Peptides against a protein of PDB entry 6NYY. Designs and how they scored, part 61

Target 1, 212 residues: chain A of PDB entry 6NYY
Amino acid sequence: KHFEQAIERVIGGLEKKTQVLQPEEKKTVAYHEAGHAVAGWYLEHADPLLKVSIIPRGKGLGYAQYLPKEQYLYTKEQLLDRMCMTLGGRVSEEIFFGRITTGAQDDLRKVTQSAYAQIVQFGMNEKVGQISFDLPRQGDMVLEKPYSEATARLIDDEVRILINDAYKRTVALLTEKKADVEKVALLLLEKEVLDKNDMVELLGPRPFAEKS
Target 2, 212 residues: chain A of PDB entry 6NYY as posed
Amino acid sequence: KHFEQAIERVIGGLEKKTQVLQPEEKKTVAYHQAGHAVAGWYLEHADPLLKVSIIPRGKGLGYAQYLPKEQYLYTKEQLLDRMCMTLGGRVSEEIFFGRITTGAQDDLRKVTQSAYAQIVQFGMNEKVGQISFDLPRQGDMVLEKPYSEATARLIDDEVRILINDAYKRTVALLTEKKADVEKVALLLLEKEVLDKNDMVELLGPRPFAEKS

## One batch from the design tools (peptide; aimed at target 1 D106)

Design b2_p29_5_s3 (made by RFdiffusion4, then SolubleMPNN; its pose is not in this set)
Fold by OpenDDE base, seed 1:
Structure b2_p29_5_s3 (fold): chain B 212 residues (1-212), chain A 29 residues (1-29)
Amino acid sequence: as target 1 above (212 residues)
Amino acid sequence: SAFDKLAEEREKEEKEERERELELKRELE
C-alpha cells in the first residue's frame, strides 16, 4: 500500500512535458529504461548510459550511449554485453510486470541484426565457421544466397541460440540486481532525467575502471 | 523507439482534441 502510493505520487509529480504518456505508460518506460541503465552499469564490456531519460524525444528516447565515437573493432564479449544491455529494457518489463510490451521492438531488431552480423559477417560462430557474407540490405533484390539452404537453416538456428543466451544472461543479471533496477526506475519517475552522478549515488561507483 | 512513436501518437491525439475543442467554442460564440 505505501509503496503503491509512493509510486502514484511520483507518477503524479511528473513534469508537463511528459503529460502525453499515461501514468502506467510512464511507469513502463521508467522500468524499461532502468533495465537498460542497470545492465549497462554492471556489464563490463557494455557502454554505460551517460544519461537516462523517460522524456519522449521526437526521434528517440534520449539515452546517450557512450559510444566511443571511434571504436571500429569489437570483441565477441563486447558484442554479447551490448546485446544484453539492449535486452535490458524488455527483461526489466518481464521481471516487474510479467508482460511483454511493444516498447522493445526496436531493441529486438537491433539484437537480431547484431546476432546475424556476428554469425555471417564476423565469423564468430564455431558451427557456421569462419565465413563472411554481406547481409542483404532491406530493399535489395534477394540475390542468390551465397550459401545453401542447409547453411541458411543453420545460421537461423545459431542466431536464435545466441539471442536466447544473451536473454538468459540479462535475466540472470537483472534478477540479481532487481532492487537496483527498482531504485533507478523510482528515481526516473521523480526526476525524469538521470545523469552519471545520480547513478553513482544510487548504485555506487561503476565496478569497472573507466577506459581513459 | 516504440515509446517515441507512442508519444508522437498521443501528442497527435491531444492536438486533434484541442483543435476540436476550439472549433466547438467557436460554434457556440
Scores: peptide ipSAE 0.082, ipTM 0.560, DockQ to the pose 0.060
OpenDDE base, seeds 2, 3, 4, 5: peptide ipSAE 0.016, 0.007, 0.017, 0.014; ipTM 0.437, 0.317, 0.466, 0.416; seed 2 fails the geometry check

Design b2_p29_5_s4 (made by RFdiffusion4, then SolubleMPNN; its pose is not in this set)
Fold by OpenDDE base, seed 5:
Structure b2_p29_5_s4 (fold): chain B 212 residues (1-212), chain A 29 residues (1-29)
Amino acid sequence: as target 1 above (212 residues)
Amino acid sequence: SAFDKLAKERAEEEEKEREEALEEKLEEE
C-alpha cells in the first residue's frame, strides 16, 4: 500500500527543495546510501559504488558515483539487479526506521521507467509478449497507443508485479546483510564520504570477479 | 496514462545520455 502510493506520487511530479540536513535527516540519508552501497556490492550484475556521499549537493540530499560500465546489451537478470540496487535506499529506510521518506522519489521513478521499458520496449514479459513499442520522440504528437485499453491495463499490472518482485528481492538481501548496512551507514555518518577502499575494509572484497 | 508520461521522460533522458556519450567520445578524439 505505502509503496504503491509512493510510485503514484512519483508519477505526479513533486520537486525537492535543497535544505541544510538536520541530524535526523543526515542519519536517514546515511542509511539510504548504505542500502544502495550494500545492494550494489552483493548483486553480481549491479554496478558497485565508487563513491558514496551524504553531503548535500545541488538538488540532492546526497550523491553516489557508480563504476562506469560500457554495456550496450542488458539481460533481464542484469536489469533486475540494477532495479534492486536502485531500491536499496528505500528498503534500508524501511528496515531500520519502519517508515518511508520522500528521499527515494527519484529512485522510484528510475525503477518505474526501467520496469516499463522491459515490458513495452524490450519484450521481456511473458504475459504481455514479445512486443516493442516506439516511444514518442520529443515534439511528436502522442499518437494513438498502438495497443488496446485492455493491453494498457495488463502493462500497468505487470509493471507493478516486476517492481514488487525487485522490492522483495532487495528486502531479502538487505535483511540478510543488515549488519553490513549498519556498518556502512555508521561509517558514512563519521566520514561523510566513502570510496571503494572503505567498502573493501568494511565488507571484504566484492564476491564477484571484476569483469576486465 | 501515467506510463505515457514516464515513457516520454525516459525517451528524453536516453536522448540526453546519447548526446553526452557522443560529446565524451569527441573530446577523447
Scores: peptide ipSAE 0.028, ipTM 0.522, DockQ to the pose 0.041
OpenDDE base, seeds 1, 2, 3, 4: peptide ipSAE 0.014, 0.014, 0.007, 0.018; ipTM 0.403, 0.414, 0.341, 0.462; seeds 3, 4 fail the geometry check

Design b2_p29_6 (made by RFdiffusion4)
Pose (drawn by RFdiffusion4):
Order: C-alpha cells, then structure tokens, then sequence
Structure b2_p29_6 (pose): chain A 212 residues (1-212), chain P 29 residues (1-29)
C-alpha cells in the first residue's frame, strides 16, 4: 500500500485535501472526472484505470490515475480511443449541464498535440499524405514552418476534422452510457475517490481483456 | 473568456490556426 501511494504521488503531484470547492463546483468536477472514468471504461484500446478522485491534486481540481499500456506501436484506432477518453471530460459536463467550463483546457492541449502528431509527424492522414516533418516541441520557439502556407491550411483543416470526429464519437458514447456516468459521479460526491474495485461494483467487469 | 470563445469556435467547426491556439493557452496560464 505504501508503494501505491508513491506511484500516485510521483505521477499526480501534491494532494490538497483542504482546498475545498463550492457545492456547485464539486458537482461539476465530479461530472468531469466521471467522463474520464466511464469513457475510459467502455473503450477498447484506452488505458486500464486505477483510481479516479475529485480531490484537488496539483494544478487540477480532479485527478485520474491510469495504467498506460507499455507498447511501442500505436495504431490509428489506439490513438483515437486515447483521444476519445480525453475529450470525455468536456462531453460529460456538456450533456448534463449544457455549460462548458475552462477546466478542460489541459484536456484539449493533449488532444491538439495528439492530432498534429498523427498528421504532421506520423503519416496517419490521406489529404496531407505520407509526409513526416519535425514537429516543434513546447520548449522549441519555432522560427518558420518547413512547408508552405497552403499545406498549413491543409493541416489545420484536417485537425478540425479529426477532433470533431473524436468529439462526436464520445458524444455518441456518453449518451448511450448516460446513466452510468451519473452512477459514478454520485459516488464521487460521497466517497471522494474510487478504486478499480468499487467501479467493478458499479459497472460490472470491464468488457475487454485487460492484462494486469 | 477568450479560451471559451476559442473552444466554442473549434467545436462549432471553424478552422483555427495552431499559433492562435498556442497564444491562448499561454495567456490562460
């Protein structure tokens, strides 16, 4: 047990128990984290989940703890299911509330950087073609693009097509599983953490083979 | 906020450049 609190502390950050939220904020953060939990539960190539919390941990209001699959060859479908898990947060607080918050900002930085990487860096697109470019990092102040402007126009169109196909795939997921999202977040308001075992108590066994 | 406007525009199907997205992310830090 003392080891599992260390794995979480290094990955997650400092865990602020005293930084309380308003009752209308905890209701939002629970529906946000349940989106990450349930969409990560029903998708096939998404990571197996360890623990979901609504306690503030580091630069965040909620926290989700995943077990990333050690694999060296991501396919096109294995990257969409990672995107549809990340976008699940905004989708769940949009189905239930209608209002969208600024809490999905770091959820959208991962979706954007995992879309330029498929199109620009890998060859996962038809319109741009099988062309690879050295995509700048965050600490790399980009001087000029290694391609034209009409190509940049072609890339940012395809990223929109890619995210909004990941968005619609997740809206069609958390409406079919709308009642299971509400089951998860109502326990998150009661018990501020959920292990894997009490998610099996809610949702049954996960319907995919998972190696542990 | 500027981020909410940009997020609505992105999911409403508008094409937005990467430089505009990176500027808004840095401002909202």
Amino acid sequence: as target 2 above (212 residues)
Amino acid sequence: SRFLELQERLFAGETISREEIEEVFEEEE

Design b2_p29_6_s1 (made by RFdiffusion4, then SolubleMPNN; from b2_p29_6, 8 letters changed)
Fold by OpenDDE base, seed 5:
Structure b2_p29_6_s1 (fold): chain B 212 residues (1-212), chain A 29 residues (1-29)
Amino acid sequence: as target 1 above (212 residues)
Amino acid sequence: SEFLELLEKLFNGEVISREEIEEVFRKAE
């Protein structure tokens, strides 16, 4: 449950203190959330999309909501797809605007934390081995490492590789699906909230099972 | 931001010290 919750927290969105969006800000949010939504739509191990919104939610300016999986164990492939979904907003902004917002930066931070968690806490790396370390919650800094300095360097290298792989995968996907991202973004600007049916009408049926 | 710069270095395959990583994460908390 805690692991699942941690993964859910990684799925962010563009966040800003000011909730009154100017037209240009609203456009940015729409493309950001469309990136998350489309990434989730075309990734096999992504959770089923329930809702995507550009209506500010107090702490954020938009979000993509998915049906959470009731599972305690995740495969590496599942976690990779979740990382890609998290990067979807950032990558969309890069593709369409050639700039990164603070929200997109936060998504990248979340992916970084996820990568460390996978490698250090859950031991999901062949080079580091199947080890688990007691790490602070919520991505707090670990001051005292329960492993050698050599292991720390290896972990950092593998984190870099994992993040890069997820990023490249997301870039490739959303570049291929660029037209779909734009369709979703434009419809978001019109309706502000989309559900699964809207996505099906716009993109066709999701190519994967919608079972959580 | 410092965090974005750190990640860009990572993406570019640059070697970053542990201290630098920890500092960036601390500021991002």
Scores: peptide ipSAE 0.018, ipTM 0.434, DockQ to the pose 0.460
OpenDDE base, seeds 1, 2, 3, 4: peptide ipSAE 0.018, 0.018, 0.012, 0.016; ipTM 0.416, 0.358, 0.360, 0.379; seeds 1, 4 fail the geometry check

Design b2_p29_6_s2 (made by RFdiffusion4, then SolubleMPNN; from b2_p29_6, 8 letters changed)
Fold by OpenDDE base, seed 1:
Structure b2_p29_6_s2 (fold): chain B 212 residues (1-212), chain A 29 residues (1-29)
Amino acid sequence: as target 1 above (212 residues)
Amino acid sequence: SEFLELLKRLFSGEVISREEIEEVFRKSE
């Protein structure tokens, strides 16, 4: 319990009970977080869900907390599933509301960073080849051009493809599981916080073995 | 935001120049 709380503080910050969400905002957050939660539930290489909350913490209006996987190396499949999970909130908003909030922009930034990391830093793309370059911080471009402009364009194209693939995968998943997203969102609106047991009760056991 | 619009264009499959991507990322910080 204490360890989980410590992780929550690092990821989401301290709960800000003083921030009162309007009903429509609360609804949006619930469906956003439900999107993350459900995506994570049905993606094999996503980290196991520990908690999902619509209680505002730090700068966030809600969060989904996962058990971090203690690994330094990720496969392409693992990174793809993580990208899909990251897109879950945005895609949920799109499916249910036909619009995206500013929270969805942050998710897109994270996905973009992940894509560049895969293509440039990790060389996890057969078209670009085996390359390893230091990536700048999120949103920064590599100022040092250790490769040609043609290679840079190729990298950008492959990043676009990777993001599109993750997006399409997430849309397909959450469209298929739309009813599950609804169930989670509605229960979030009622309880404000859900744990793994709540998710099991709603969705059944996670279809993947827990590697905790 | 320009950044969000860039991402939408990317999602649509549009090919965007390196220079334009760099500019948008720079402005988003």
Scores: peptide ipSAE 0.021, ipTM 0.421, DockQ to the pose 0.487
OpenDDE base, seeds 2, 3, 4, 5: peptide ipSAE 0.014, 0.014, 0.016, 0.017; ipTM 0.356, 0.347, 0.346, 0.369; seeds 3, 4, 5 fail the geometry check

Design b2_p29_6_s3 (made by RFdiffusion4, then SolubleMPNN; from b2_p29_6, 9 letters changed)
Fold by OpenDDE base, seed 2:
Parts: sequence; C-alpha cells; structure tokens
Structure b2_p29_6_s3 (fold): chain B 212 residues (1-212), chain A 29 residues (1-29)
Amino acid sequence: as target 1 above (212 residues)
Amino acid sequence: SEFLELLERLFSGEVVSREEIEAVFEKSR
C-alpha cells in the first residue's frame, strides 16, 4: 500500500532534491549507494560495477556507475535485474532507516520508466503484450494514446505489479546481504569513492563474470 | 524534468529509442 502510493507520487512528478552533504545526509547517501552497489554485485544480469561514490555531482549526492552493455536487446530477466539495481538505494534506506529520502524517489521514477517501456514498447507482459499497438514513431506528436483508457489503466496496473515484483526481489536480496550493504556503506563513509577492487576486497569476488 | 518527460512519453505510447531509455535509466542516482 505504501509502495503503491509512492509510485503514484513519483508519477505525479516527484523529483530528486539536491542537498548539502552534512554528516547525517552523508550517512544516508552512503547506505543508499551501498544498496545500489550490493544489489548490482549479487544480481546475475547486472552490469559490472565501475565506481560507487558519495561525492555530490550535479543534482546527485552519490552514484553507482556501471559499465553499459554493448547490446541493443535486453531480456526480461536482464531488465528485471537492472530494475533491482536501481531500487537498491531505496530499499537500503528502508532497511536501515525505516524511511526513504527524496533522492530515492528518483530511483523509483527510473524504475517506473523502465517498467512502462517494458510493458508498452517491448511487450514484455502477458496481458498487455498480447495487444497490438500502433505506436507513434519517435518524434511524432502524440495527440492521442494508441490504446483505450481501459488499456491505459491495465498498463498502469501491470507497471505497478512489475515494479512491485522488482521491489520485493530487491528487498529479499538486500535483507539477505544486509551485512554487506553495511560494510560497503561504512567504507564509503571513509573513502567516499569505491571501485570494483574495493568491492572485491570487502565482499569477495563478484559471483558472476563481467558482462558487456 | 527529463525523467518525468520520458515517463509521460512512454505512458502516452510514444516509441522512444532504447538508447534514450537507457540513458535516463542509468543516469546518476
């Protein structure tokens, strides 16, 4: 219920807010980014971690950077793991602090976008994917949705389901790996920037080979 | 925002390039 409400708020235009990195905020960011990093570390289809940082850049207070895959096509499983990685920060905040920051809302927005893309454009949903849409081309002015309002509601529902599934998966993972998230967060508070080697030293080798 | 705009586009059924979707998806968080 709370999660569904959060999705609605994100769809309604929640944005990530820039803050001054104070000690308490730094702690929050560290656990947030640690969530991303650890989720990516233990997900098979995650992109290889390049860097995780809690140094503010632009509007971000931290980031986890991954090596982009040199592929155009993604499987549903790959996209799910990517969604989980993106939810890692939000889930970490919930696990450790029992609340989320406004920064975590931006991650939810990204996941929401991914979910809509999967369902609407990629046909990766059993219910919606069976519907043939005459989608407008990129750059065309969308004056009318290519589907009924009833279908739009169905899409919205299925998006929420997909996000919820990814969320639950991420919660399960990071709960299991809670100690690892904490280790990464604590090291981030000390070093501010971690690379793959730091993660290996801290957590051991990534269970999966690097994928590009 | 860029993210909100993309969401609106996707929700409307606009076909967006995978590259653009990925760029937004993987933006710093």
Scores: peptide ipSAE 0.024, ipTM 0.415, DockQ to the pose 0.052
OpenDDE base, seeds 1, 3, 4, 5: peptide ipSAE 0.014, 0.017, 0.017, 0.021; ipTM 0.383, 0.365, 0.387, 0.377; seeds 1, 3, 4 fail the geometry check

Design b2_p29_6_s4 (made by RFdiffusion4, then SolubleMPNN; from b2_p29_6 with R2E Q7T R9K A12S T15V E23R E28S)
Fold by OpenDDE base, seed 1:
Structure b2_p29_6_s4 (fold): chain B 212 residues (1-212), chain A 29 residues (1-29)
Amino acid sequence: as target 1 above (212 residues)
Amino acid sequence: SEFLELTEKLFSGEVISREEIERVFEESE
């Protein structure tokens, strides 16, 4: 319990008890977080859901907390599922509201960064090849790009493809599970906070064995 | 935000220059 609270504080920041969400904003957040939660529930390589909340914390209007796997090495499939989970909120907003809020911008940033890392740093793309590029860190003199302009274009193209694939996968999943997203969102609007047990009661056991 | 616009372009399949990508990422950090 104390450890979970500590992680929650690190991820979500301090609860801003003073920020009252308008009903429509609260609804948007509930469906956004439900999208993350449901995507994570039905993706094998997503981290196990610990808690989902629509109580504003730190910079976010809501959050989903997951048990991080102490894993330093990820497969392409694992990273894809993580990307899909990250897109879950945005896709949920699109499915239910036909609009995407600015709150989904951070999720897109994370997905984009992940895609670039996979292609450029991890060599996980067959077209770009098994090359790891040391991307200049912020503050390093913009030395010559370690790759040609042609390679840069190829990287950008493959990043776009990867993001689009993750997006399409997420759309397919959450469209199939649309009723589950709605159930979670409605329960969030009622309880404001859901845990793993609430999700099991609502959706049934997670279809993947918890790696103990 | 410029970052949001960039991401929307990426999702739409629009070709974005490397310079624009780098600029937007640098400004978003």
Scores: peptide ipSAE 0.009, ipTM 0.403, DockQ to the pose 0.511
OpenDDE base, seeds 2, 3, 4, 5: peptide ipSAE 0.011, 0.013, 0.015, 0.016; ipTM 0.362, 0.398, 0.403, 0.405; seeds 2, 3, 4, 5 fail the geometry check

Design b2_p29_7 (made by RFdiffusion4)
Pose (drawn by RFdiffusion4):
Structure b2_p29_7 (pose): chain A 212 residues (1-212), chain P 29 residues (1-29)
Amino acid sequence: as target 2 above (212 residues)
Amino acid sequence: SPVAVYNEWMQELHEMWASAKTGTSLEPV
């Protein structure tokens, strides 16, 4: 047990128990984190989940703990299910509330960087073609693009087609599973953390083979 | 079927996918 609290501390950051939220804020954060939990539960190539919390941990209001699959060859479908898991947060607080918050900002930085990587860096696109470019990092102040402007126009169009196909795939997921999202978040308001075992108590066994 | 080979960029994204957090503000967009 003392080891599992260390794995979480290194990955997650400091866990602020006293930084309380308003009752209308905890209601939002629970619906946001349930989106991550349920979409990560029903998708095939998404990571196995360890723990979902609504307690503030580091630069965040909620926290989700995943077990990333050690694999060296990501396919096109294995990256979409990662994207559809990450966008699940905004989708759940949009189905239930209608209001969208600024809490999904870091969820969208990952979707964006995992779209440019498929199109620009890998060859996962038809319109751009099988062309690889050295995509700048965050600490790399980009001087000029290694391609034209009409190509940049072509890239940012395809990123908008890619994310809005990941968005619609997840809206079509958390409406079919709308009641299961509400089951998860109502326990998150009661018990501020959920292990894997009490998610099996809610949702039954996960319907995919998972190696632990 | 297209395949992405593990490299430095995928390592960074892989570490980021190991967790998910809600941002620090809940203001309407």

Design b2_p29_7_s1 (made by RFdiffusion4, then SolubleMPNN; from b2_p29_7, 14 letters changed)
Fold by OpenDDE base, seed 3:
Structure b2_p29_7_s1 (fold): chain B 212 residues (1-212), chain A 29 residues (1-29)
Amino acid sequence: as target 1 above (212 residues)
Amino acid sequence: MPVMPRNELTDELMEEFASSRTGLSLEEV
């Protein structure tokens, strides 16, 4: 209890008890978070869901928390599943509302960073090849890129391809699991907070053995 | 430039996936 609350404060900040969402916004948040939760549930290499909440906090209208594994080496497939989980909110909004919101900004940032890292730091793209460059941090003088403009364009194109592939994979998954996303969203609107046990009760056990 | 151990960069990236935040307030944009 105290440890979970401490993590919640670090991730979400203080509960904004004064922030009252309109019913439509609350619904959007519920379906967005349900998209994350369900994507993470059915993706093998996604981390197990610990908690999902639609209670507004200092840095968000909703959040999901995962239990990361003590892992130091990641495969391309593992990174892809994490990207798909991260896109789950945006995809859920598209599937259920036929519109997208600004709610996925942080998710898209993370996905973008991961895609660039895979291509230019981890050498995980066949067209770009076995390269590793330091990505300029925000505020570093963009020193001359150690590669040509043609390579820069290739990197940008392959990043878009990777993100689009992750997006399509997530659309396929959440379309298949659309009824489960609905169930989770409705239960979130009722309880505002769900844990792993709520997910098991609602969806059944996660189909992947928790590699302890 | 501190040579970050090879694992630190990966860890930083993966820490971003340990949580998701929906709907950053426009004030934080």
Scores: peptide ipSAE 0.172, ipTM 0.705, DockQ to the pose 0.298
OpenDDE base, seeds 1, 2, 4, 5: peptide ipSAE 0.165, 0.169, 0.164, 0.152; ipTM 0.703, 0.721, 0.705, 0.712

Design b2_p29_7_s2 (made by RFdiffusion4, then SolubleMPNN; from b2_p29_7, 17 letters changed)
Fold by OpenDDE base, seed 4:
Structure b2_p29_7_s2 (fold): chain B 212 residues (1-212), chain A 29 residues (1-29)
Amino acid sequence: as target 1 above (212 residues)
Amino acid sequence: MPVMPRNELTEELDRQFSRSTTGLSLEEV
């Protein structure tokens, strides 16, 4: 309890008890978070869900917490599954509402950063090749890129391809698991907070053995 | 002990993907 609350405060900030979401917004958040939760559940290399909440905290309207893997080396496949999990909220909104919201801004930022890192830091793209350049940090005036404008365009194109592939994979997954997303969303609307045990009760055991 | 240390970027990615936050207030844009 105290440790979880401490983690929650670090991750989400203080509960904004005063922030009353409209029922439709609360529904959108529930389906968004359910998308993350279900994507993470059915992706082999995704981190297991610890907790999902639609109680507004800090600047967030909802959040999902994952158990960080004590993993130091990531494969391309693992990074793809993480991207898909991160896109789960946006994809859920599209599937259930036929519209997208600003709720996925942080997710899209993370996906974008991951895609660029894979291509320009980890050398994981065959077209761009075995390169590793530091990405500009927020606030660094990167005056000169260590690569040509043609390479910059290629990087941008391959980033879009990678993100689109992750998006399509997530759409396929959550379309297949649409009923599970709805179950999670409805339970979130009832309980406002779900843990791993709630997910096991609702969906059954996660189909991937947790590498202990 | 992992034979290869995490680089700062990998650590940042791990930290970012350890949580998802929905509905950031437009005030942070």
Scores: peptide ipSAE 0.104, ipTM 0.693, DockQ to the pose 0.379
OpenDDE base, seeds 1, 2, 3, 5: peptide ipSAE 0.101, 0.096, 0.108, 0.093; ipTM 0.696, 0.692, 0.702, 0.689; seeds 1, 2, 3 fail the geometry check

Design b2_p29_7_s3 (made by RFdiffusion4, then SolubleMPNN; from b2_p29_7, 13 letters changed)
Fold by OpenDDE base, seed 1:
Structure b2_p29_7_s3 (fold): chain B 212 residues (1-212), chain A 29 residues (1-29)
Amino acid sequence: as target 1 above (212 residues)
Amino acid sequence: MPVIPLNELTQELLEEFARSTTGLSLEPV
């Protein structure tokens, strides 16, 4: 309880019980969070889901909480699955509503940051090559780039390709698991908060062994 | 930390992504 609350405060801030979502907004949040939860459930390298909530907290309308692995080194495959999980909310909205909302800005920012890091910091893209550049911090005036404008364009193109590939992978997954997303979303609308046990009851055990 | 666009295309890409749905606060790796 205390540890979960501490993580919830870090992720979502204080519960804003005063934010009354309209029923349609609450529905959108439920399907969004269900998308994250289900994507994380069926992706091998996604972090184990601890909790999913559609109760607004801080600046978030909903959230999924995961148990982070104490891991400092990530493979390309692990980062891809993490990107897919992060896209799960948006993809769910697309599948169920045929529209996207403004709420996934932070998810897309995170995906974009991860993609850039993979390509320009970790050298994980064959076209760009084995390069590693420090990404400027927000507010830093980048006066000089250590690479050409042609390289910058190549990086941007490969970032887009990587994100699109992750998006397509997520679409394929959540389309296959559409019924599971629906089940999770409907249960979220009822309970507002689901834990790992609720997910196991609903979807069965996660198909990947949680390495303790 | 937020990614700063490398060029105008990067800015457009970020803006395109900024127009979408509710986010899980997973720290970007």
Scores: peptide ipSAE 0.034, ipTM 0.509, DockQ to the pose 0.089; fails the geometry check
OpenDDE base, seeds 2, 3, 4, 5: peptide ipSAE 0.009, 0.023, 0.020, 0.032; ipTM 0.417, 0.556, 0.523, 0.563; seeds 2, 3, 4, 5 fail the geometry check

Design b2_p29_7_s4 (made by RFdiffusion4, then SolubleMPNN; from b2_p29_7, 16 letters changed)
Fold by OpenDDE base, seed 4:
Structure b2_p29_7_s4 (fold): chain B 212 residues (1-212), chain A 29 residues (1-29)
Amino acid sequence: as target 1 above (212 residues)
Amino acid sequence: MPVMPLNELTEELMKEFSSSRVGTSLEEV
């Protein structure tokens, strides 16, 4: 409990008990977070879910919290599953509400950064080739691109393809698991916070062994 | 400071995001 709360404060910031969401907003957040949670549950290479919450923290209206593995090496498949998990919120909103909200902004940024890293930093794209350039950090001025404008366009195209592939995979998954997303969302609206045990009770055991 | 976009796609996405509110997040422990 105390350790989890400390981790939650580091990640999400302080709980904003004073922030009252409108019922429709709270519903949107619940389905968004349920999308993340369910995607993470049914993706083999996703990190284990620790907690999902619709209690506003810091700048977020809700969150799904995962235990990252102390892993320094990632496969393309692992990165794809992480992208899908990150897209889970937006995809859930689309499936259930037929609309896109601003709630997925940070998720889309993370997905975009991951896609660029795979192509430009990790050399994981055959068309772009075995290139590795350091991605600018937040606040770094990129004065010059280390590649041609033609390569830049190719990178943009391949990033879009990769994101679209992850999106389609997530749509397929959450459409298949639509009933599970709804179960999680409804339980979130009731309890506001779910843990791994709640998810096991609701969905059954995660179909993938937690590789410690 | 806004993160300078790496490529055209990033610029397009950043334009879309610039007017958007931060709502929900996926958090890693």
Scores: peptide ipSAE 0.029, ipTM 0.547, DockQ to the pose 0.095
OpenDDE base, seeds 1, 2, 3, 5: peptide ipSAE 0.038, 0.155, 0.062, 0.025; ipTM 0.541, 0.680, 0.626, 0.582; seeds 1, 2, 3, 5 fail the geometry check

Design b2_p29_8 (made by RFdiffusion4)
Pose (drawn by RFdiffusion4):
Structure b2_p29_8 (pose): chain A 212 residues (1-212), chain P 29 residues (1-29)
Amino acid sequence: as target 2 above (212 residues)
Amino acid sequence: EHEEKLETLFEPELTEIEEAIEEIEEEEE
């Protein structure tokens, strides 16, 4: 047990128990984190889930703990299910509320960076072609693009097609599973954390083979 | 080269882990 609190502390950050939220904020954060939980539960190639919390941990209001699959060859489908898990947060607080918040900002930085990487760096696109470029990192102040402007126009169009196909795939997921999202978040308001076991108590066993 | 591409792909997640380590080190100091 003392080891599992260390794995979480290193990955997650400091866990603020006293930084309380308003009752209308905890209702939002729970529906946001349930989106990460349920979309990560029903997708095939998404990571196995360990723990979902609504307690503020570091630069965040909620926290999700995943077990990333150690694999060296990501396919096209294995990256879409990672994107459809990340976008699941905004989708759940949009189905239930209609208002969208600024809490999905770091969820969208990961979707953006995982779209440029498929198109620009890998060869996962038809329109751009099988061309690889050295994509700048965050600490790399980019001087000039290694390709034209019409190509940059071609890339940013395809990123919009890619994310809005990941968005629609997740809206079609958390409406079919709309009632299961509500089951998860209502326990998150009661019990501020959910292990894997009490998600099996809610949703039954996960319908995919998972290696632990 | 393939490993560097994966690091670039998961760069936002690695940055978040690095920020969490810095917070732990500051608490220990």

